# Ledger of designs, part 110: peptides against a protein of PDB entry 3H8D

Target 1, 122 residues: chain A of PDB entry 3H8D
Amino acid sequence: DMKRQQRFFRIPFIRPADQYKDPQNKKKGWWYAHFDGPWIARQMELHPDKPPILLVAGKDDMEMCELNLEETGLTRKRGAEILPRQFEEIWERCGGIQYLQSAIESRQARPTYATAMLQNLL

## One batch from the design tools (peptide; made by RFdiffusion4, then SolubleMPNN)

Design b2_p19_2_s1 (from b2_p19_2, 8 letters changed)
Fold by OpenDDE base, seed 3:
Structure b2_p19_2_s1 (fold): chain B 122 residues (1-122), chain C 122 residues (1-122), chain A 19 residues (1-19)
Amino acid sequence: as target 1 above (122 residues)
Amino acid sequence: as target 1 above (122 residues)
Amino acid sequence: MYEELLALVESLDVFEEEW
């Protein structure tokens, strides 16, 4: 069983309301994704003016990216891919460990690399 | 068995002969490392004026970094850590696949994540 | 917001790997 490759991505987004503003007034958000092989395992969104959004596979499927990794084109966008720690640092700061843990405990989370790693730590 | 974390690093080096030259005349080389958990699995050196150096654990232990990952301080050096693909791309271009394959066939290579991945591809 | 993010991801110009 070749362990699926874990890949992490980050892209900025500009809020629709700021699209036509001067560059200095365009507050950037950040969209993060963790792919466990072809499928998304975790998603995270940082916004300049609202709380972070945390999403985990199984629980939040309807709110998460529906595209497989190849379909996203993220692997072909220079600078989009980030190190695991660059994702995890933000994930941890946003309360992602507790969020994923609760999803596991409630049996809402689909088994992924992320759930397995957390279960090995606990 | 928590699979060991694979981490990759790149740092520039200035040739001793160029240390006292003007910045424009300091040709940079690049030192690359692949750590399979705490231990180095592959090392690579790019030089501006000589062929690349490729090294694999087991075969080239005496020429490779002797420090474990924590001892190197690489994890604490901003910008030193790179994506797996950033390492693999250069490794492949330098003939690293053939080098590692030959080391496996000659029974010189120590089993690592790198040897396992290659054996799964072949 | 999903559609907007999807559109953003889809609008990402696939830069050919000019390494």
Scores: peptide ipSAE 0.052, ipTM 0.611, DockQ to the pose 0.058
Fold by OpenDDE base, seed 1:
Parts: structure tokens; sequence; C-alpha cells
Structure b2_p19_2_s1 (fold): chain B 122 residues (1-122), chain C 122 residues (1-122), chain A 19 residues (1-19)
């Protein structure tokens, strides 16, 4: 049901190797999530020292958040929720359109709001 | 089509009587809009000296924004776009659920994402 | 893994809505 609420979140993370370093030595990464209703549809990670990671439901389930939206507590964390465009801009710049398209074509992507929107876009 | 993007906006306004007064004498109001795709679904106005105004598509068309989303320029105004919850919280507090429900029951509301969501909620 | 991210989420302040 495309009536499901689309919600997007972003939180910073610090590399494990930097966790115990002084603030100036901590390079910040960013973790992004798109939830289609209660379930994650897309996940994205920006890293300071490696290429971005893009993940889509169905294909990358084992590497993605296993919690439903309510279980994450993201909706209750100040500043975690972001506008759709704040996610989509980064997603596009990181090659997310092509990544999701390939997952659809290979029959690996689970149908989500994201897959439906991409099919409408192309 | 419930695949349409739901977008929310907020801008301040100054009362006409206060427009030419010193900043300390200007009481700020807030104008809110919900767009279901290109077309407005709900509008809301918070005023410093009168009750909030709630407007829904179909019923209040003549009092609402007549421009489609792109024509408004809201998508290009820095800080104008807000999260859905930033709209919905105020909407709920102002009695928007009851207002929209009454509009549906009286057959005055045009079907929108908002009417569909309300029907799912109740 | 995600466990570290969950811990970070839990460390964030509770969201408060304002008028």
Amino acid sequence: as target 1 above (122 residues)
Amino acid sequence: as target 1 above (122 residues)
Amino acid sequence: MYEELLALVESLDVFEEEW
C-alpha cells in the first residue's frame, strides 16, 4: 500500500578505530535510512575514507537494519529525522538510482515505495 | 495515486496592521501548507491574536492557495519545507482531525492523501 | 555492525516538538 508513510533518518557515526581518539582525530560518517511504513526500504552509509555504501531491501537484508521503525527509536531521537530530499540528494549522488535499478532488474529488490517511485521515474 | 509525494511547508507572516511597525511591535503568524503531489491538500494559519484557521481541499478551495506547488516557489525557499510531523502536530492540536472528519462526513472534502490517512486512522 | 549504530541512536536526546 503506497499510503504508507515514508520517513527518512540520518545519524552520525564514528569509525571504531577513531572511537577512543581525540575529537579532532574522529572522522564522522553518516548513516541514512528510508522507512516505507514500519519496514526499511533503503539504507546508506557515507564514510570519510571509503566509498559510500548503498543497501536496498530484498537484496541487502542481511546488511541492513533488522529492526522495524518503532523498534529503532529513531522517531523519538531529536534531529534524527530528515526530509525526503535530504536523503534523495545523497542517494542520487552516490549512484542509488542505478543501484536500485540493477537490483530490480536482477530480481533481488523487494517491492517498496522506492522501487515503485523509480519505476515511475524511468 | 497515493504514490504522490507528500510535502509540507511553513512560512511566517506579519499582520497587515503591523507591517510598518517596529520589529518589537510585529506579532508573527505562521502559514502552513500540505501538498499532495502538486496540489494543496490542507492549509493552516496560526495567528497571534485569533484562533487558528484550518482549511481542507474541496471545502475551502476559495480560501486556500490557488497555486500548484511549483508555482508557489516554496520548494526553492530556504527553510520553508518542514517535516510531516511538524505540520501534523500543529494540525492535531488545532483540531484538524475533527475538522477534516467533518468535511468528509458532510461530503465537502476532496479526496487527498490526508482524507485517506484519516480514514485509516479512525 | 548495526549494533553500534543502535547504541548511537540510543545516545541521542529525546525529540521534543515545539509550536
Scores: peptide ipSAE 0.047, ipTM 0.624, DockQ to the pose 0.073
Fold by OpenDDE base, seed 5:
Structure b2_p19_2_s1 (fold): chain B 122 residues (1-122), chain C 122 residues (1-122), chain A 19 residues (1-19)
Amino acid sequence: as target 1 above (122 residues)
Amino acid sequence: as target 1 above (122 residues)
Amino acid sequence: MYEELLALVESLDVFEEEW
């Protein structure tokens, strides 16, 4: 059902190596998730020192969040949920459209809200 | 197309009578809007001194925002856009489900994302 | 695999309802 709730989340992460450093010495990354209903559709990671990681359901399941939305607890964490556009802006900047398109073309992407939207866009 | 972008907004308003009062003497209300693509689907108003106003497309068009989303400028106002749940939480508390349901049952509500979601929920 | 991220989520403040 493509009428599922689309929810987006972002949380900061600190590298393990920086965990015990002073705040000014901790480089912050950002973990992004798009949930299509209870299950993740897209994941993105912004790193302070390496290229962004883009992940799409079906193709990258092994590297994506394996928990359903409720299991993550993200919905219960203040400030974690973000607007769709807050996700999409970064996704787009990181080449997410092309990444997802390629995954669709290779038949690796499972159908999600994201795949449907891309098909509408193109 | 039920794949339209669903966007939600909230802006405060001050009563005309309080406009020139000191900040502490200004009672703040809240204006909420749900846009199903370019057009409003639901509107809600929280007042400091009277019951909430609930409005749904089709039934209450005359009292709802007549501007399309872009015309409102809401997308360009910092802090105006809110998460779906931020709208839905208040909508639900204010009896919005019942209000929309009644509008559907009376065949006054035009089809929107909101009507579709309600049909899924019930 | 998600344990570190989950731990991060757990460290965040609990959401509270607001009007």
Scores: peptide ipSAE 0.048, ipTM 0.628, DockQ to the pose 0.075
Fold by OpenDDE base, seed 4:
Structure b2_p19_2_s1 (fold): chain B 122 residues (1-122), chain C 122 residues (1-122), chain A 19 residues (1-19)
Amino acid sequence: as target 1 above (122 residues)
Amino acid sequence: as target 1 above (122 residues)
Amino acid sequence: MYEELLALVESLDVFEEEW
């Protein structure tokens, strides 16, 4: 059902190695998720000292959030929800379009709103 | 095409009667819009001294924004775009569900993402 | 990494929407 609500979230994380350091020595990463209805479609992680991590449903299920959206509590965390563009901007800059496309072409991607939208664009 | 991007916007307005008053005497209203792709689907206005105005495409076209989304410049106004929930919360509180439902039942509403979603929920 | 992120998600404060 392509009428599913698309919701996007972003939360900061501090690396375990920096958790107990002074604030000036803490480097924040960012965790992003795209939920296609109750289920995650894409996940993305920005790190201060390593390449971004891009994950797509079907291909990367073992590395992605295993909770449905309601179980995450993301919808109830103030400031966690972001606009689609705020996700997509970073996704695109990180090569997410190519990553998802490759997953589709290799038949590794599970169909989601993201796969459908990409296939509409292409 | 139900894959159209749903985008929501909110901008403040000052009543003409208050425009030249001191800041403490200016009452802000809020203008809301839901765009289903390039075209407006719903519009809503919160006023400081009168009931909210709810408008739906098909029924209220004469009172709604006549510009397509790109023409409005809303996408280029910082802070204008809001989350779907930020629109829907106010929409629901203002009786928007009932208003749209009535417009559908009276065959006045033009089909939009909003009408489709409502019909999916009922 | 996922376990750490999950813990982070779970640790975030829950809020109630107010008008």
Scores: peptide ipSAE 0.062, ipTM 0.628, DockQ to the pose 0.048; fails the geometry check

Design b2_p19_2_s2 (from b2_p19_2, 7 letters changed)
Fold by OpenDDE base, seed 4:
Order: structure tokens, then C-alpha cells, then sequence
Structure b2_p19_2_s2 (fold): chain B 122 residues (1-122), chain C 122 residues (1-122), chain A 19 residues (1-19)
């Protein structure tokens, strides 16, 4: 409900294969998370060489962050937290609205702030 | 309700008396705003030479931004939007919790997301 | 991949509060 704070995070990652390469040869990806209170609602991964990965609570729990927000330490890491729009802009561009909508329609999505917002927009 | 997006902004201001001074003699203040959907809920001003100014909807409407969020252009100004925590951290340090609480108790505060959150915390 | 991401989070600088 309205009591839950919505918080968004982004961190870079380097592919395992690139970890030991020269900096110029490292391809950076981006990991995004939306937390609806303590629990993750959406996750997104931008890769330099493959399509984005979109994940939503209920449907993709096994592939998403299993830690609650406090356990991640994200709230205590400088530069990790981002504005809602910084998340949503990428989410929308990556087809996140359609992905979440499909998850809702198939009854795979767990209710979150994100599902509620989408239902309000449609 | 939960449908309203909470957005926070910060912009610098220079005192009128300092506008024409050398840059080294300009004292910068900071103007903060919390918008509960289209309408301002809280405003805060940090000054280099006097105590912070705290303002809450209902109580301080005459001293607060009279424009709705879209009218301000804040959403279109790069660097103006800030994280909720960036606002709340300063708000708390400046005594905003007590200020808002007092406004609620005196029945001067208009209900906002901020008043609801405070009531949830107490 | 999440384990790697967690390691990255741990490697980030701790936030320090500023006025």
C-alpha cells in the first residue's frame, strides 16, 4: 500500500569473461532493481551484446534478487540509488510495460506497486 | 493515494543582494520541493546565513510554490530532480518531522503523502 | 549472475551523509 517506499537502484557489472581483460575490452552491463518496500518488484539487466532481461515478481522470482532490500546493501552504496524515472525510462524502452502486462494477464505476476500502477494506467 | 507519484526537487538560488557581486561573494541557498502528484506538499529552503525555512501544505500555502508541478518546469530541468532520501535527509535534519507533526496536531496541515507517511511512522 | 552482482554491490563505496 501507500506505506511502502518505492526505491530504485542501478549498478554496473562486467561480464565474467571480461573481468581480466584490459579496461578498453571490458563491456559493461547494468543491473536494475525496483523495490516495493523491502521486496523486489522488478529487475532488469542491460547487456552490451544481448537483449535486455526483464523480470517481474511472481513470475521470475527464481531469477531475481532473493535478498530483501536491506540485505542487499544497495541503500548504503553511493551511486546505486536512482530516480524512479531513471528506471522507468529504461523499463519502458525495453518493453517492460508489455512484459508486466502479460504477466498480470497470465496470472503469473505477484501484486506489487508496479502491477498496481500499470492497472491504474490501463 | 498510491496513484500519486512523489517527486522531489532541489535548485540553487542566489540572494538578490548577491546577484551582482563577484562569484566568490555570492552565497548560494537551496530551494527544495516535494510534490505529491501535481501539488506541492512540502517546501524547504536552506540559507547560508539564517535558519532553514520549512513549509507544509495547508499551513504555509501562501509562502509556497503556487504552481502545479508541470507549470514549474522542474521536471524538465536537468539536475533539479532528486531522490526522496536526498530531500528527507535534509528535512529531518532541519526539524521537518516535528514541524509537520505540529502542523497536523494543530489541524493546519492539509493531508498529503507526507502527512500520511508521518502518521504511519508514529 | 546474481552472486556476481552481489559482489559488485559489496564493492561499492559506502554512502556518507552530507549536508
Amino acid sequence: as target 1 above (122 residues)
Amino acid sequence: as target 1 above (122 residues)
Amino acid sequence: MYEELLELVESLDVFEEEW
Scores: peptide ipSAE 0.047, ipTM 0.632, DockQ to the pose 0.085
Fold by OpenDDE base, seed 3:
Structure b2_p19_2_s2 (fold): chain B 122 residues (1-122), chain C 122 residues (1-122), chain A 19 residues (1-19)
Amino acid sequence: as target 1 above (122 residues)
Amino acid sequence: as target 1 above (122 residues)
Amino acid sequence: MYEELLELVESLDVFEEEW
């Protein structure tokens, strides 16, 4: 159902190896999530020292957040929620369009708002 | 048409009287806008030294931004766009629900996404 | 990495947002 609320979130993470280092030595990564209603549709991870990770529902369920939106508490974390474009800009830069397209073509992607939007663009 | 994109913006302003003062003496206000598609639906102004101003389309057209969204350039101003809740929280604190409700009841409000949402809540 | 990320998300403090 495309009537579900689309919400986007971003939180920083520090690598376990850097947790006990001085702040200047902590390399910061970013965890992104797109929730289509209560359920995650896309997930993305930016790392300071390796390629970005792109994940889409259906294809990558085992690697994606298992919690529904309410369970994550993300809606109660100030500054975690971001605008759609803030997610999409990074998604596009990381090749997310091609990634999701391939998942659709291979019939691995679960239908979500994201798949519907992409299908409308093609 | 409730299918139009809802976008919210906030920008700071400095009072004319404070423009030439030292930064510590510049009292900052905030200008908020809710655009229902290209057209403004609600406007709000937070002032450091006077009550907030609430404005709704139809009733307060003469005091509201006359530019359509594209003409404002707000979409091109980094950090200007805000989440819906960031607008609504302040709107509610300032009595915006009652203000819009009264405008609807008096038949002064132009139908917008905002009026439709409020009507659904009552 | 999944478990680590999940733990990170869960470890974040939950509070009432004030804007």
Scores: peptide ipSAE 0.054, ipTM 0.605, DockQ to the pose 0.092; fails the geometry check
Fold by OpenDDE base, seed 2:
Parts: structure tokens; C-alpha cells; sequence
Structure b2_p19_2_s2 (fold): chain B 122 residues (1-122), chain C 122 residues (1-122), chain A 19 residues (1-19)
């Protein structure tokens, strides 16, 4: 059902190796999620010292959040939810369009709102 | 088309009577808008010293923003766009569900995403 | 690594309704 609610979230993370360092020495990354209804459709991770990680449902299920939206508690975390564009802008900059397109073409992607929208864009 | 993009905005306003007062004496209100595609579907105004104003398309067209979304420039105003829930929470608290329901029942409401969603809720 | 993420999520402040 493409009428499912699309919700986007972002939370900062600190690398475990930096956890006990002084605050100024803790390099912050960002974890992003797109939920298509209750289930995750896309995940993205920005790191301070390595390339972004892009993940899409179907292809990367084993590397993605395994919890449904309710189970994550993200909807109850102040400041975690972001606008669609706040996700998409980063996704695009990281090459997400091409990544998802490739996943579709290889038949690895699970159909989601994201796959449908990309196919409408092309 | 219920697949139109739903976008929500909030901007503060100061009462004209307070415009020339000291900042501490300016009571701030909040103007909210829900755009269903290019056109406004709902408008809401929070005031410091009077009841909230709720407006819905079809019923209250003459009291609502007359500009389409592009014309408003809201999409270009930093910090103006808000999450759907940030709008809906206030809308609900102000009695918006009942207001829109009444507008539907009286056949005054223009069909929008908001009317459709309410009808799905009931 | 996902367990660490869950811990992070749990550590975030709970949302409070605002006017």
C-alpha cells in the first residue's frame, strides 16, 4: 500500500572507539532511517572517517534495523524525526538514487515507497 | 489526487498592536498551514489572548491564505516547514477534528487530503 | 553494531508535547 505513512528519522552516534574520549575527540556520525509504514525502507549512515553507508530493504536486510517503527521508539524520541527532504537531500548526495536503482535492476530491492517513487522519477 | 505532497508550515506573528512595544511586551502568536499539493487545505492560528482559529478549505476560503504554496515563499523560509505531527498535534488539541468533521457533514468542506484522512479515521 | 544503535536510541530524551 503506497498510502502508508512515510516517516524519517536521524540520530547521532559516537563510535565505540571514541566513547571514552574527551567530548572534543568524539567524532560524531549520523544514522538515518526511512520507514515506509511500520517497516524500514532505507537506512543511511554518515561517518566522520569513512564513506557513507547506504542500505535498502530487500538487498541489505541483514545490515539494517530489524525492528519495526514502534519497536524502535524513534517516534517517541525528541528531535529524532526529520522532514522527508532532510533525508532525501543526504541520500541523493551520497549516491542513493543510483544505489537504489541498481538494487531494483538486480531484483534485490524489496518494493517500497522509495522504489516506487524512484521508478516514477525515471 | 490523494498522492499529492502534504506539507506543513508554521510561522510566528506579532499582533499589530504590539508591533512597536518592547520585545518582552510583544505577545507572539503562531500561524499554521497545511498544503495539499499546491493549495492550502487547513489553516490554524494560535493567539496569546483569544481562542484558536481553525479554518478549512471550502468552508473558510475567504479567511484563508489565497496564495498557492509557491507564491507564499514558505518553502524558502528557513525553519518554516514543520513535520506533519507538529501540525496535527495542535490541530487536534484545538478541536480541529470536530471542526473538519462538521464542515464535511454540512457539505461545506472542499475535498482534500485532510477530509479523506478524517473519513478514513471514522 | 546494531545493538549499539539501539542503546543510543534508548538514551535519547523522550518526546514531550509542546504547544
Amino acid sequence: as target 1 above (122 residues)
Amino acid sequence: as target 1 above (122 residues)
Amino acid sequence: MYEELLELVESLDVFEEEW
Scores: peptide ipSAE 0.038, ipTM 0.610, DockQ to the pose 0.073
Fold by OpenDDE base, seed 1:
Parts: sequence; C-alpha cells; structure tokens
Structure b2_p19_2_s2 (fold): chain B 122 residues (1-122), chain C 122 residues (1-122), chain A 19 residues (1-19)
Amino acid sequence: as target 1 above (122 residues)
Amino acid sequence: as target 1 above (122 residues)
Amino acid sequence: MYEELLELVESLDVFEEEW
C-alpha cells in the first residue's frame, strides 16, 4: 500500500570508543532512518572514520532497527524528523540507489515504498 | 487523487512599511503554504501586528498564491521547505481546523488533501 | 547494536510545540 506515510529521521551518535573522551575528541556520526508507514524501509549510518553503512529492509533486517516507528519515539523527538530530500541526498551520495537496486535484483529486498520508487525510476 | 505529494513551505517577509527602516525596526512576518501536488491547498500568514491570516483553496483563491508549485521556485529555495507538522502546528494554533471546517460546511472549500484529512478527523 | 541507538533517541529532547 503506497498510501502509507513516508517519514525520515536523523539522529547523531558518538562512537562507543569516543563516549568517554573529551568533547573535542567525540567525532559525530549520523544515523538515518526511512519509515514506510510503521516499518523501517531503509537505514543509513554516516561515520567519521569508515564508509557509510547502507541497509535495506529484507536484506539487512538483522542490522536494522527492529522497532516500529511508534516504538522508537522518533516522532516525539524534536529535530529528529527530516525532509525526504535530506535523506535521499545522502542516500544517493552514498550509493544507495545501486545498493537497493542490487538488493532488488538479488531478491533480497522486501517490497517497500523505496523499492517501488526505484523501480519506477528505472 | 490522494497520491499527490503534500509539500509545505515557509518564507519570511518584511512589512511594506518596514522595508526602508533600519534592520531593528523590520518586524518579520511568516508566509506559509501547503501544496497538494502542484496546487496550493492552504496558505497562512503570521504577522507581528495583526491576527494570523488563514486561506483555503476554493474560498480564498483571490488572496492566495496563483502560481503552481514549480512556478513559485519554492522547491529550489534553500530552507523554504518545512515538515508537515511545522505547518500544521501553526495552522491548528491559528484556528485553521475551524476555519477549514467552516469553509467545507459552507461549500466554499475546494476539495484538497486538507479537506479530506479534516473530514477523516471529524 | 540498535540498543545503543535507542538510547541516543531517548536522550533527545522531547518535541515541544512551537508557539
């Protein structure tokens, strides 16, 4: 059902190894999530010291958020919700189109709004 | 068609009477727009010295933006696009629900995503 | 683990309605 609300969120995180360091030594990463209705469709992580992590539903369920949107509390966190383009811009730059495409082609991706949009693009 | 993208925008404006004043004497207003696909559904104006202005498609067409979304250039203005809740929060506080409801009841409102959502709420 | 991310989410300020 493509009538589901598409909602995007971003939160900063500090690497575990930096948690106990001085503020100047805590390099910030960014955690992104795309929810297709109540369920996550895509997840992305930007790190200061390693390549971006891209995750898609179906393929990467074990590494993705297991909470539904309401359970995350993200909708109640000020500044966490972002515009679709704020997610997609980073997703594209990180190779997300190719990543999701490959997951679709390998039949690993669960159908989501994201898979449908990509299939419409392609 | 409820498959249309709902997009929201906010831009500041300076009152005409303040345009030639010093910066400290330029009271900022805010112009808000809700586009249901290419066409405006709701418009709202916050002023520093008068009550909010609420406008809905069908009823207030003569006072609303006559440009379609693409013609406005709002999608290309950095920082202009806002989240739905950033619009709705102000809309609700300004009495937008009652305003739109009255427009629906009087058969003045053009059907939009906004009218459909309100009818679903009531 | 996602639990660490949950803790981060929980640490964020609760959304306050802008007046």
Scores: peptide ipSAE 0.045, ipTM 0.604, DockQ to the pose 0.074; fails the geometry check

Design b2_p19_2_s3 (from b2_p19_2, 8 letters changed)
Fold by OpenDDE base, seed 2:
Structure b2_p19_2_s3 (fold): chain B 122 residues (1-122), chain C 122 residues (1-122), chain A 19 residues (1-19)
Amino acid sequence: as target 1 above (122 residues)
Amino acid sequence: as target 1 above (122 residues)
Amino acid sequence: MYEELLELEERLDVFEEEW
């Protein structure tokens, strides 16, 4: 349903191996989420030392956040919510359009706002 | 069309009477806009010395921004774009739900994302 | 679910420490 609220979030994370290092030696990653209504539609992870991870609903459910939006607490975390473009720009740069398209074509993607929007664009 | 991009903006303004006053004597107002695709759907003005102004497409076209989104330059103004909730919270506090509902019921409102969302809620 | 919640909470904690 295109009437569902689309919300986007970003939070930093520290690698487990860097957890106990001095702050200057902790390399930040970034965790991104797109929620289509209460459920996650896309997830993305930027890492300092490996390629970005792209995940889409249906295909990658086992690797994605399985909490509903309310359960995440993200809506209550000051500064976590971001503009759609702040997500999409990174998604695009990381090859997200092609990734999601391939998931649709292989019938692995669950229909979401993201799949619908991509189909609008193509 | 619910697939149109919803974008929200906020910019400060100074009252004409305060334009040439010292900065400390300039009372800020705030101008808010909701664009449903290329066209404005809602406009809101917070003033330091008078009640807030609420405007909805169809009913208040003559008092609202008549520029399309691209023409406004708002998308290129750093810091102008805001999250939907940053608009909606103020809108709600100012009585925007009742205002828009009345405009719908009187058949003065032009159908927009805002009218559709309100009808989803009621 | 529990493990994921813990991981998310850890990330949120890191984020909170930066604010």
Scores: peptide ipSAE 0.020, ipTM 0.566, DockQ to the pose 0.045; fails the geometry check
Fold by OpenDDE base, seed 1:
Structure b2_p19_2_s3 (fold): chain B 122 residues (1-122), chain C 122 residues (1-122), chain A 19 residues (1-19)
Amino acid sequence: as target 1 above (122 residues)
Amino acid sequence: as target 1 above (122 residues)
Amino acid sequence: MYEELLELEERLDVFEEEW
């Protein structure tokens, strides 16, 4: 159902290993989420020192947020919600289109807004 | 088609009568737009000294932006694009739901994402 | 689920501290 609200979020994170370091030694990562209605459709993690992590619903459920959107509290965190393009630009740069396409082709992807949009593009 | 991109924009405007006044005497209004794909679906204007103006596609076409989204340049104006809720919150506060509903009931509204969402709510 | 919630909350706390 394409009527579901598509919402995107971004929050910084500090690596567990850097928790007790001085601010100058804390490297920031970025956690991204795309919610198709109440459930996550895509997740993405940017790291200062390793490749991006791309995750898609169905394939990577065990590595993704299991909480529904309301449970996350993301909607109540000022500045966490971002525009679709703010997510998509990074997603595209990280090879997200190809990643999702491969997940669809392997029948690992759960149908989401993201899969539908990609199928319309291809 | 619910696959169209929904984009929302907000820009300030100064009343023509205030154009030549000192900054302290310039009252700012706010112009809001909801684009359902390339075309405007809803328009809203907030004024410091008069009631909000609510406009919906089909009914108020002559009072709304006639340009397609690309022609507006809004997508190229930094800070103009806003989150859906930033539009909807104001829309709701201004009685937009009832306004759109009335336009649907009177058969004046053109079908848009906004009409579809309202019909699902109702 | 609870562990994930805690982890997410911790990340959100970091975000709030930066603003």
Scores: peptide ipSAE 0.021, ipTM 0.566, DockQ to the pose 0.038
Fold by OpenDDE base, seed 5:
Structure b2_p19_2_s3 (fold): chain B 122 residues (1-122), chain C 122 residues (1-122), chain A 19 residues (1-19)
Amino acid sequence: as target 1 above (122 residues)
Amino acid sequence: as target 1 above (122 residues)
Amino acid sequence: MYEELLELEERLDVFEEEW
């Protein structure tokens, strides 16, 4: 159902080890989410000290946000919502296209707007 | 085709009469556009001294942006692209839902993502 | 009004080139 609203979010996180450090010493990571309607389709985590984490619905459900969009409160958090391209640019840079493609080919990916778009681009 | 990218833009404009005034005396209006793929679907103009102008594809083509999205350069203008909700909130406040609904009912509206969404909401 | 928007776009582009 392509009528579903596609929404994208980004929030910073501080590493647990840095939580009690001085603000200047708190290295920020970034949590990204793509919601296809009420349900998450893709998640991405940028860390200051490790490779990006890429997650896709169907394959990585247990590692992804388990809350529906309304439950997350992201829509009510000022500055959290980002443009599609702001998500996609990072997704692409992190190898997200290949990651999702592999998930589709292995039949692990749940059909989402993201899978449909990828199939349209290939 | 719901696969088309929905993109929204906002740019300020200064009234012609204020162009040569001091910066503090230049009252800003706002131009909004919704592009359904390469083609404009909705346009909205907020003026400091007159009612909002609402325009929908099919009905108001001659008053709307005639350039396709790529031709506008809006995608390359920093700060021009806005979130869907940033457009929709103003659209709704300005009576855009009723305006589009009337255009659909009169068979003046060209089918767009906006018309499809409205039909889904009614 | 679209012509004014184009002129403004040109001016804003120049402003962005200066930032």
Scores: peptide ipSAE 0.019, ipTM 0.568, DockQ to the pose 0.040
Fold by OpenDDE base, seed 4:
Structure b2_p19_2_s3 (fold): chain B 122 residues (1-122), chain C 122 residues (1-122), chain A 19 residues (1-19)
Amino acid sequence: as target 1 above (122 residues)
Amino acid sequence: as target 1 above (122 residues)
Amino acid sequence: MYEELLELEERLDVFEEEW
């Protein structure tokens, strides 16, 4: 149901090897999630030193968050929730539209709000 | 060459969702690596709340560290390097022998010091 | 260089979400 609440989150992560380094030597990555209702629709990982990782429901389920939104506690983490545009801006910059489009065309994407919007845009 | 130096490392990691929680609410995981010379032969991830992840060269290359040992900086991180037995004890407890054995039998494992030792043991 | 460690952290993120 496209009436499901769309919620977006971002949390930083520091590489395990940098966990105990001085702050100036800790390269920060960012983990992004788009939840279509209770379930993740898209996941995106920004790394300081490698290409972004883009993941879409259906195709990349095994590499994505397996928890429902409530289970993640993201809604309870101060500063974790972001605006839709804050997710989409990075998603677009990372080639997410093309990535999701390819997943739709290959019939690997599970229908989500993200697939619906992309299909509406094309 | 089995004369390659075998080096083992362990670093803690804290789940991204726990990064900013109070220490008592941060569940610590552990990342383990076995390097056969400059290249990783085995990787192991201990999680506070899910089954251990075991990864072996050849089979799980896409999920393992892509850096050579020097690139990781692990040798320069104080307290990261561990004794062989400190790795093997956990590896064995996690079913690593059977995991690697299966990888050898399926012809997915790249020959490493780990495969050689296992083949010697069997 | 740390792509793999980041992937690990990403996996940990997934696990932290699961736990």
Scores: peptide ipSAE 0.019, ipTM 0.408, DockQ to the pose 0.071; fails the geometry check

